# Ledger of designs, part 94: peptides against a protein of PDB entry 2QAS

Target 1, 120 residues: chain A of PDB entry 2QAS
Amino acid sequence: PPEDLMQYEAMAQDALRGVVKAALKKAAAPGGLPEPHHLYITFKTKAAGVSGPQDLLSKYPDEMTIVLQHQYWDLAPGETFFSVTLKFGGQPKRLSVPYAALTRFYDPSVQFALQFSAPE

## One batch from the design tools (peptide; made by RFdiffusion4, then SolubleMPNN)

Design b2_p24_5_s3 (from b2_p24_5, 15 letters changed)
Fold by OpenDDE base, seed 1:
Structure b2_p24_5_s3 (fold): chain B 120 residues (1-120), chain A 24 residues (1-24)
Amino acid sequence: as target 1 above (120 residues)
Amino acid sequence: SKKEEEEQLKQIEELLQQMDKALA
């Protein structure tokens, strides 16, 4: 078959990552997500640009899933990454995740799911 | 509590399974 020099699949995935970014921006807006919407986000913990508590990232050497529903603060969706404060072990921790590190996105309220190929 | 934590984890696991089904 002919070689795809346009990298359409990658472009499509980038577009879908845009959905996650847009959803997070909605979540960060005043009032947050409209109930009952909430987000499950899975990402590669060792992907470039991922930053957070060392102990937490060590606990999840491959992938980690975070839940954005009731226990998150200061969600800041940037253009290339988002950051959010979550409590781990009762302590607030700041986590920064590039959109490129995402592997799954899920909103169980409407059963909307996305899957991505992320760098190892 | 530990019980609540375990229950919450179970719920997350179930949701992940639902997600997998949704992606299939």
Scores: peptide ipSAE 0.050, ipTM 0.639, DockQ to the pose 0.531
Fold by OpenDDE base, seed 3:
Structure b2_p24_5_s3 (fold): chain B 120 residues (1-120), chain A 24 residues (1-24)
Amino acid sequence: as target 1 above (120 residues)
Amino acid sequence: SKKEEEEQLKQIEELLQQMDKALA
């Protein structure tokens, strides 16, 4: 087959990552996500640009899934990465995750799912 | 410190356990 100099597949995957970014921007807006929408986000913990508590990332050396429904704070969806604070007993833990590190996205309320190949 | 590290680990483990429950 002819060589794809446009790299359409890569562009398509980037567009799909854009869906996650857009969803997170909606989640970060005042009022948050419209009920009952909520997000499961899975990412490679060793991917470039991922940052967070050492013990947390060490406990999940390959992939980690976070749930964005009611137990998150200060969601900040940037253009290349998002950051979010998760708490237990009032103790905050800040995560920063590049969109390129994502491997899955799921909204169980409407059973909408995306999956990605993420380099480390 | 060692004590601080242990406390941080405890907090993370509790957080992660709650997250795991949310995924179950």
Scores: peptide ipSAE 0.023, ipTM 0.517, DockQ to the pose 0.072
Fold by OpenDDE base, seed 2:
Structure b2_p24_5_s3 (fold): chain B 120 residues (1-120), chain A 24 residues (1-24)
Amino acid sequence: as target 1 above (120 residues)
Amino acid sequence: SKKEEEEQLKQIEELLQQMDKALA
């Protein structure tokens, strides 16, 4: 088959990562996500740019899934990464995740799912 | 608590399975 010099697949993947960013921006807006929408986000914990509490990242050395429904605070969706505060063991912890580190995205309310390849 | 954490993990795993089915 002819060689794809445009790398359309990579471009499409980047566009789909944009869906996650857009969804998070909706979640961060006043009032949050419209009920019953909520988000499950999976990412590679060792990917470049991922930062968070050492105990948490040590517990999940490969991938971690976070839930954005009722128990999250100060969601800040940037252009290249998002940060959010979650409680682990009753303690608030700040987590920062580049969109490039994402491997899965799911909204169970409408069964919308995305899957990504993420480098370490 | 530990029990609550385990329950939350279980719920996540169930939903991840649903996601896998949706992606298949």
Scores: peptide ipSAE 0.089, ipTM 0.680, DockQ to the pose 0.555
Fold by OpenDDE base, seed 5:
Structure b2_p24_5_s3 (fold): chain B 120 residues (1-120), chain A 24 residues (1-24)
Amino acid sequence: as target 1 above (120 residues)
Amino acid sequence: SKKEEEEQLKQIEELLQQMDKALA
């Protein structure tokens, strides 16, 4: 096939990542997500820009999934990454995840799913 | 499909449970 100089595939992926960013911004608004919406987010733990507790990231060297429903605090969705506080082993831990590191997004309440390719 | 959804959710729950247990 002809060479795609427009890079449409990459543009489409970026647009879909924008959906995740928008959803997180809704979640971060006062009152949180409207019931019964909640989010499952999977990301590559070794992707550039990912930061979090050493013990957690070491335990899951490939991908990690977090749930944003009832047990999360200080969700801060930026333009290129989001950060959130979750409890692991009973202790609050801060995670920072670039949108580019995401591999899956799912809202089971309405069965809405997105899948992404992320850097290895 | 609903079957695939259930399998995915189960995998996620198992992952989260393993995470919590491992870090406890």
Scores: peptide ipSAE 0.024, ipTM 0.545, DockQ to the pose 0.053

Design b2_p24_5_s4 (from b2_p24_5, 13 letters changed)
Fold by OpenDDE base, seed 5:
Structure b2_p24_5_s4 (fold): chain B 120 residues (1-120), chain A 24 residues (1-24)
Amino acid sequence: as target 1 above (120 residues)
Amino acid sequence: SEAEEQKQLEEIARLQAEFDAALA
């Protein structure tokens, strides 16, 4: 196959990661996401830049999916990563995830799905 | 609660098939 010196696939992947960032920024805005929209976000827990409670991350050594619907607080979508507070074991825990660590994005309300390659 | 968290995980698992279908 012909060599792609432009690396279009990588460009496309980065552009689509922008959709996730934009969606999270909407979610972080006053009032949150418009009903019935909510987000399922899957990421590699061992990817560079991922940080969170040790007990939680150790429970999911490969990938973990978080749901942003009703049980999340202080969502802060930055330019390269987002952070959010979730309840685990009844206690609030802070999670920080680089967009580059994402593998799946899904909004079941409209069946919108995205898949990404992430560091192993 | 722990029970609620477990239920949410089960819901996530259930939706995996829907995700795959939506992606296809």
Scores: peptide ipSAE 0.134, ipTM 0.728, DockQ to the pose 0.583
Fold by OpenDDE base, seed 3:
Structure b2_p24_5_s4 (fold): chain B 120 residues (1-120), chain A 24 residues (1-24)
Amino acid sequence: as target 1 above (120 residues)
Amino acid sequence: SEAEEQKQLEEIARLQAEFDAALA
């Protein structure tokens, strides 16, 4: 088959990552997501740019899924990564995740699912 | 609370199958 020098598949993947970013921006807006929408986001914990408490990341050596519904605070969706505060062990923990580290995105309310290839 | 966190983790595990079904 012809060689794709444009890397269209990668462009398409990035466009879909844009959906996650857009969804997070809606979630971060005043009032949060419209009920009953809520998000399950999975990412590679060892991917470049991922940062958070050592104890938390150690508990999830490969992938971790966070739920953005009722137990999250200070969601800050940037252009290349988002950060959010979650409670772990009863204590607030700040987590920063590059969109490039994402492997799954799911909204159970409408069964909307996206899957991505993330760096190992 | 720890109990709530545990329930959340269990819910995440349950939803894995639903996620796969949604992608199919």
Scores: peptide ipSAE 0.135, ipTM 0.728, DockQ to the pose 0.584
Fold by OpenDDE base, seed 1:
Structure b2_p24_5_s4 (fold): chain B 120 residues (1-120), chain A 24 residues (1-24)
Amino acid sequence: as target 1 above (120 residues)
Amino acid sequence: SEAEEQKQLEEIARLQAEFDAALA
């Protein structure tokens, strides 16, 4: 097949990642997500830019899924990554995840699902 | 709590099938 010099697939992936960013920005806005919407976000824990508790990341050497519904704080969706505070083992932990590290996005309330290829 | 975290993980696992179906 002819060579794609435009990298359309990458463009499409970035556009879809934009949906996640937009959804997170809605979640971070006053009032949060409209009920019953909530988000399940899966990401590669070893992807560049991912930061968080060492013990937690070690527990999930490949991928980890976080739920943004009731138990999250200080959601900060930036332009290239988002950060959020979650409780693990009863302790608040700060996670920072680049959108590029995402592999899955799911809102079970409306069964909206997105899947991405993420860097190793 | 630890119990809530465990429940959350179980729910995530359950939702995997729904996720796959939603992508189909």
Scores: peptide ipSAE 0.100, ipTM 0.702, DockQ to the pose 0.571
Fold by OpenDDE base, seed 2:
Structure b2_p24_5_s4 (fold): chain B 120 residues (1-120), chain A 24 residues (1-24)
Amino acid sequence: as target 1 above (120 residues)
Amino acid sequence: SEAEEQKQLEEIARLQAEFDAALA
């Protein structure tokens, strides 16, 4: 088949990553997401730019899924990554995840699903 | 608590199946 010199797939992936960023910005706004919307986000724990509790990340050597529904604080969606505080082992932990590290995005309230290719 | 976290993990696992179905 003919070679895609435009790299449309990569462009499409970037656009879809923008959906995640936009959704997180809505979640970070006062009042949070409109109920019953909530987010399940999966990412590669060893991807460049991922940072968080060492013990937790070590426990999940490949991928980890976090839930943004009732128990999260200080969600900060930046331009290239987002950070959020979650409780692990009963203690608040700060997690920072580049959008490029994402592999799955899911809102079960409307069964909206996105899947991404993330760098190793 | 640890019990609550375990429940959350189980919920995540359940919804992972729904995710796969939603992509199909």
Scores: peptide ipSAE 0.137, ipTM 0.725, DockQ to the pose 0.598

Design b2_p24_6_s1 (from b2_p24_6, 13 letters changed)
Fold by OpenDDE base, seed 1:
Structure b2_p24_6_s1 (fold): chain B 120 residues (1-120), chain A 24 residues (1-24)
Amino acid sequence: as target 1 above (120 residues)
Amino acid sequence: SMEELIREMERRGREAEAEQLAVD
């Protein structure tokens, strides 16, 4: 087949990652997401740029899913990564996740789902 | 399929929510 020198698939994936970034920015804005919207986000825990408590990440050697609905704080969606504070075992933990590490995005309220190719 | 993806995310979400809401 013809060689794709434009890397269209990668561009398309990047565009779709933009949807997640935009959604998170809406969530971080005053008032948060319009109800009943909330987000399920899955990412590769060993991907470059992912950071958080070692003990927490060790529990998820491959992928981890986080929920942004009832209990999340200081959501900060940057241009290349987002950070957020969630509770695990009753203790607040800060996670930083590059958009490139995402594998799945889902909003249960409208059953909107996206899947991404992330570093293995 | 998209349907399978949704079902899986629903499961993962519920599971993650439980972990994030757990006190212990």
Scores: peptide ipSAE 0.606, ipTM 0.925, DockQ to the pose 0.758
Fold by OpenDDE base, seed 5:
Structure b2_p24_6_s1 (fold): chain B 120 residues (1-120), chain A 24 residues (1-24)
Amino acid sequence: as target 1 above (120 residues)
Amino acid sequence: SMEELIREMERRGREAEAEQLAVD
């Protein structure tokens, strides 16, 4: 097939990542997400820019999924990454995840799902 | 398929939720 010099596939992927960013910005707004919406987010734990407690990330050598429903704090959706505090083992942990590290996004309330390609 | 993706995310979400709600 002809060579795509426009890189349309990459542009489409970035646009879809924008949906996740927008959803997180809605979640971070006063009042949070409108019920019953909540978010499942999966990302590559070894992707560039991912940061968090070493003991936590060590449990997930490839991907981990986080749930943003009732137990999350200080959600901060930036332009290139978001950060959020979640509890693991009863302890609050801060995670920072670039949107480029995302592999899956899902809202169970309406069964809306997205899948992304992320660097290995 | 989309169906397979949804099934997998439902599973991963339930597991993640359980971990985040666990006391230890």
Scores: peptide ipSAE 0.610, ipTM 0.925, DockQ to the pose 0.730
Fold by OpenDDE base, seed 4:
Structure b2_p24_6_s1 (fold): chain B 120 residues (1-120), chain A 24 residues (1-24)
Amino acid sequence: as target 1 above (120 residues)
Amino acid sequence: SMEELIREMERRGREAEAEQLAVD
């Protein structure tokens, strides 16, 4: 195929990352997501800007999936990253994930899926 | 394919949810 000097795919990817940000902002708004919507989010754990408990991240050397449905707290969707508190082993853990680190996004309620080319 | 992606995310989601809900 012809060479794409515009890098349209990259631009499209960035635009689609905006969908995730918007969805998370909806989730963080009062009342949360409208039922039955909920989110599965997969990200590269070693991507720049990803932060969380070392023991947890060590368990997932490549990527991990988090679920925002029944138990999540203090979801804070920023402009470049979001942070959220989830429980692992019964203990609350705070994760901060740049949108650029995302590899997959999915809403099971409507089977809406997005896939991204994350760094690394 | 989209079908494969969905199947995989369904699996990953179920596993992640189980981990997040587990108390151990």
Scores: peptide ipSAE 0.606, ipTM 0.925, DockQ to the pose 0.788
Fold by OpenDDE base, seed 3:
Structure b2_p24_6_s1 (fold): chain B 120 residues (1-120), chain A 24 residues (1-24)
Amino acid sequence: as target 1 above (120 residues)
Amino acid sequence: SMEELIREMERRGREAEAEQLAVD
């Protein structure tokens, strides 16, 4: 088959990652997500740029899923990564996750699902 | 399949939510 010099598959993946970024920006806006929308986000914990408490990340050596619904604070969706504060064991923890580290995205309210290839 | 993906995400989400809501 002919060589794809446009890298269309990569562009398509980036576009889909853009959906996650856009959704997070909606979530971070005043008022948050419109009910009943909420987000499940799965990412590779060892991917470049992932940052958080070592004790927390060590519990998830491969992937971690976070839920943005009932308890999340200071959601900051940047252009290349987002950060958010969640509670674990009742303690607030700050996570920073590059969009490139994402492997799955899901909104249970409408059963909208995306999956991505992420670096190992 | 998409159905399998959804089932898996539903499971992962429920578990994650429980962890995030736990106080200890």
Scores: peptide ipSAE 0.611, ipTM 0.926, DockQ to the pose 0.760

Design b2_p24_6_s2 (from b2_p24_6, 11 letters changed)
Fold by OpenDDE base, seed 5:
Structure b2_p24_6_s2 (fold): chain B 120 residues (1-120), chain A 24 residues (1-24)
Amino acid sequence: as target 1 above (120 residues)
Amino acid sequence: MREELIREMQEAGEKALAEQLAVD
C-alpha cells in the first residue's frame, strides 16, 4: 500500500490512549468509578518511564496487569503517566506507568476493550 | 480477535485481582 506520511494509525492509537487517561481521571475523582465499573490495565514493565518496587516488577519481566476496583489509593492520572498505590501481599506498593507503556485496557462490567502497541 | 482479547484480559484481570487481594 502507499506510504502514509500522516501516520494515521499512530494518531488513532494516541487518541485511544486518551480514553484510558479519561477513564482514570474519572476513577480518581471523588467517589471513584460508578458501580459496577472497574478497570483492568496491562502494561510493559520494562517500558521507559515505568517505575515501582524492584521486587514486584521483577516478577513480571514482560507485562503486568493491574486492577482498579475497590482497593487502590492515591490514583494520580497525569498528562503523560499515572501513578497508583495497590496492595501486594498485604503491602502497599506505588506504581508509575506512562500511558505509552499500555498494551491493553478492559472494563469487564461493560466488556469494553482496547489494545495498544507499546515498545519494550 | 475481540473475543480472544476479552478472554485473555478477563483471565489476566482475575489473576491480578486475586494477587492484589491476597494478604499472604
Scores: peptide ipSAE 0.630, ipTM 0.920, DockQ to the pose 0.758
Fold by OpenDDE base, seed 1:
Structure b2_p24_6_s2 (fold): chain B 120 residues (1-120), chain A 24 residues (1-24)
Amino acid sequence: as target 1 above (120 residues)
Amino acid sequence: MREELIREMQEAGEKALAEQLAVD
């Protein structure tokens, strides 16, 4: 097949990442997500721009899944990354995750799933 | 493929949720 110099697949992936960003913005808006919607988000923990407590991230050398349902705080969906506070071991931890680091997105309430290619 | 992804994500999410709800 001819060489795709437009990189359409990458464009499509970026557009789909926009769905995640939009969903997170809905979640961060007053009132949060409409019940029963909630989000499972998986990302590469070693991807550029990912940040959080090292003791936490070290437990997930490849990928980590976080859940945004009832116990999350200060969700801040930016244009290139989002940050959120979650509890682990009863302690609040702040995570910052670029959308480019995402590998999977899922809303169990409607079984909506997206899969992405993220840098290793 | 979609069904496999859903199954995996369901499992991963449930596990993650449990970890986030654990107090110790």
Scores: peptide ipSAE 0.630, ipTM 0.920, DockQ to the pose 0.743
Fold by OpenDDE base, seed 4:
Structure b2_p24_6_s2 (fold): chain B 120 residues (1-120), chain A 24 residues (1-24)
Amino acid sequence: as target 1 above (120 residues)
Amino acid sequence: MREELIREMQEAGEKALAEQLAVD
């Protein structure tokens, strides 16, 4: 098949990452997401720009899924990355995740799913 | 998307949620 020199697939994926950013901005707004919407987000833990407690990230050497439903705090969706506080073992942990590190996005309430190619 | 992917995401999310809700 012909070679795509425009890299349309990459451009499309970047555009779709914008959906995640937009969804997170909605979640960060006062009142949060409209029920019953909630978000499952999977990302490469070793991707550039990913940061968080070492003890937590070390338990997920490849990918990690986080859930933004009821118990999340200080969600801050920036332009290139988002940060959020979640509890693990009852302790609040701050995670910062570049959108480029995302591999999957899912809203179970409406079964909306996105899949991305992220650097290993 | 394919049903298998949806199932995988559902399971991964439920597991993650349980971990986030656990107190220890």
Scores: peptide ipSAE 0.632, ipTM 0.922, DockQ to the pose 0.736
Fold by OpenDDE base, seed 3:
Structure b2_p24_6_s2 (fold): chain B 120 residues (1-120), chain A 24 residues (1-24)
Amino acid sequence: as target 1 above (120 residues)
Amino acid sequence: MREELIREMQEAGEKALAEQLAVD
């Protein structure tokens, strides 16, 4: 096959990551996501830029899935990463996740799913 | 493999949700 000098596949992946960013921005807007929409987000915990409590991240040495449904706070979707506060063991924990660290995105309400290639 | 992906995500999400709702 001919060599792709445009890197179209990478462009397509970036566009799909844009869907996640856009969805998170909708979630962060006043009123949050329109029910019954909610988000399952999976990411590589050891990817560059991922940050959060080490005791929490240590429980997930490879990937971690977080749910943004009813109990999430201070969701801040930036241009390269998003941060959010979730509770674990009843304690609020702040996580920061680069979009590049994402491996899966899913909205159960409409069964919309995306997969991404992420650094090991 | 869409069906398998959906099943995996559903299970992962439900597990994650339970973790986030649990109180120690």
Scores: peptide ipSAE 0.632, ipTM 0.921, DockQ to the pose 0.760

Design b2_p24_6_s3 (from b2_p24_6, 13 letters changed)
Fold by OpenDDE base, seed 4:
Structure b2_p24_6_s3 (fold): chain B 120 residues (1-120), chain A 24 residues (1-24)
Amino acid sequence: as target 1 above (120 residues)
Amino acid sequence: SRERLIREMEEAGRKAEAEQLAVD
């Protein structure tokens, strides 16, 4: 197969990560996502820039999926990462996740799915 | 495949939702 010197796949991946960022910004806007849209997001927990409670992240040595639907707070989608507060064991936990750490994105309401290659 | 990805995400999401909604 011919060699791709343009790195098109990487460029496409970056563009698609932009979809996630845009979706999160919509979610963070007043009123949140339009019903019935909601988001499933999977990320590499050991990727650079991922931060959160160590006890929580330790339970997910590879990947973790979070759901932004019924209970999430203070969603803050930045340019390179987003942060959000979720409850685990009834306790609020703050997670910060770089978009580069994402491996999967899904909106069940319309069955929109994206998959990414993320650094380990 | 896309279908497999969707199936896996549906399952992962349901599990994650349950974890986030659990009180303990």
Scores: peptide ipSAE 0.676, ipTM 0.938, DockQ to the pose 0.758
Fold by OpenDDE base, seed 5:
Structure b2_p24_6_s3 (fold): chain B 120 residues (1-120), chain A 24 residues (1-24)
Amino acid sequence: as target 1 above (120 residues)
Amino acid sequence: SRERLIREMEEAGRKAEAEQLAVD
């Protein structure tokens, strides 16, 4: 096939990452997501820019899925990454995840799913 | 496929939710 100098596939992927960003911004707004919407987000734990407690990330050598539904705090969706506080073992943990590290996004309430390519 | 993606995410989400809700 002919060479794509426009890199349309990459542009399309970036546009779809924008959906995740927009959804997170809705979630961070007062009142949170409209019920029954909630989010499952999967990301590469070793991707550049991913940060969190070592004791937590060490449990997930490849990917980690987080759920934003009942218990999440201080969701801060920036332009290139988002951060959020979740509980693990009853203890609050802060995670920072670049949108570029995302591999999957899903809203079970309406079965809306997205899949992304991320660096290994 | 979309069906496989949904199936895997449903499973991953349920597992993640359990981990986040567990007290220990």
Scores: peptide ipSAE 0.675, ipTM 0.938, DockQ to the pose 0.763
Fold by OpenDDE base, seed 3:
Structure b2_p24_6_s3 (fold): chain B 120 residues (1-120), chain A 24 residues (1-24)
Amino acid sequence: as target 1 above (120 residues)
Amino acid sequence: SRERLIREMEEAGRKAEAEQLAVD
């Protein structure tokens, strides 16, 4: 097969990550997501740039799924990563996740799903 | 497959939400 010098697959993956970024920006806007939309996001916990409480991350050595629906605070979707505060054990925990670390994205309300190739 | 992905995400999401909503 001919050699792809355009790196189309990578461009397509980046475009898909852009959907997540856009969705998070909508969620972070005043009023949040229009009901009943909510987000499930899965990411590699050991990927470069991922940060959060060690006690929490240690419970998820490979991947972690977070839910942005009923309880989330200070969602900040940046250009390369997003950060959000969630509660675990009743305690607020701040997580910072690069879009490059994402492996799955899902909105149960409309069954919209995305899958990504993330670094191991 | 898409069906498998959805099934797995539905399960992962339910578990994650339960953890996030738990008081202790």
Scores: peptide ipSAE 0.676, ipTM 0.938, DockQ to the pose 0.767
Fold by OpenDDE base, seed 1:
Structure b2_p24_6_s3 (fold): chain B 120 residues (1-120), chain A 24 residues (1-24)
Amino acid sequence: as target 1 above (120 residues)
Amino acid sequence: SRERLIREMEEAGRKAEAEQLAVD
């Protein structure tokens, strides 16, 4: 087949990553997500730009899934990454995750699922 | 498949939620 110099598949994936960004922005807006919507987000912990407590990330050498439902704070969805505070072991931890690091996104309330190719 | 992805995410989410809600 002809060589794709436009990288359309990558463009499409970026567009879909935009769905996650938009969803997070809705979550961060006053009032949060409309019930019963909530988000499961999986990302590569070793991807460039991912940051958080070393002790926490060390427990997840490949991927980590976070849940934005009952307890999350200071969700800040930026243009290239989002950050959020979650509790682990009863302690608040701040995570920063580039959208490019995402591998899966899911909203159980409506069974909406997305899968992405993230750098290893 | 989409069905497999959903099953895996349902499981991953439940596990993650438990970890985030656990005190220790």
Scores: peptide ipSAE 0.673, ipTM 0.938, DockQ to the pose 0.747

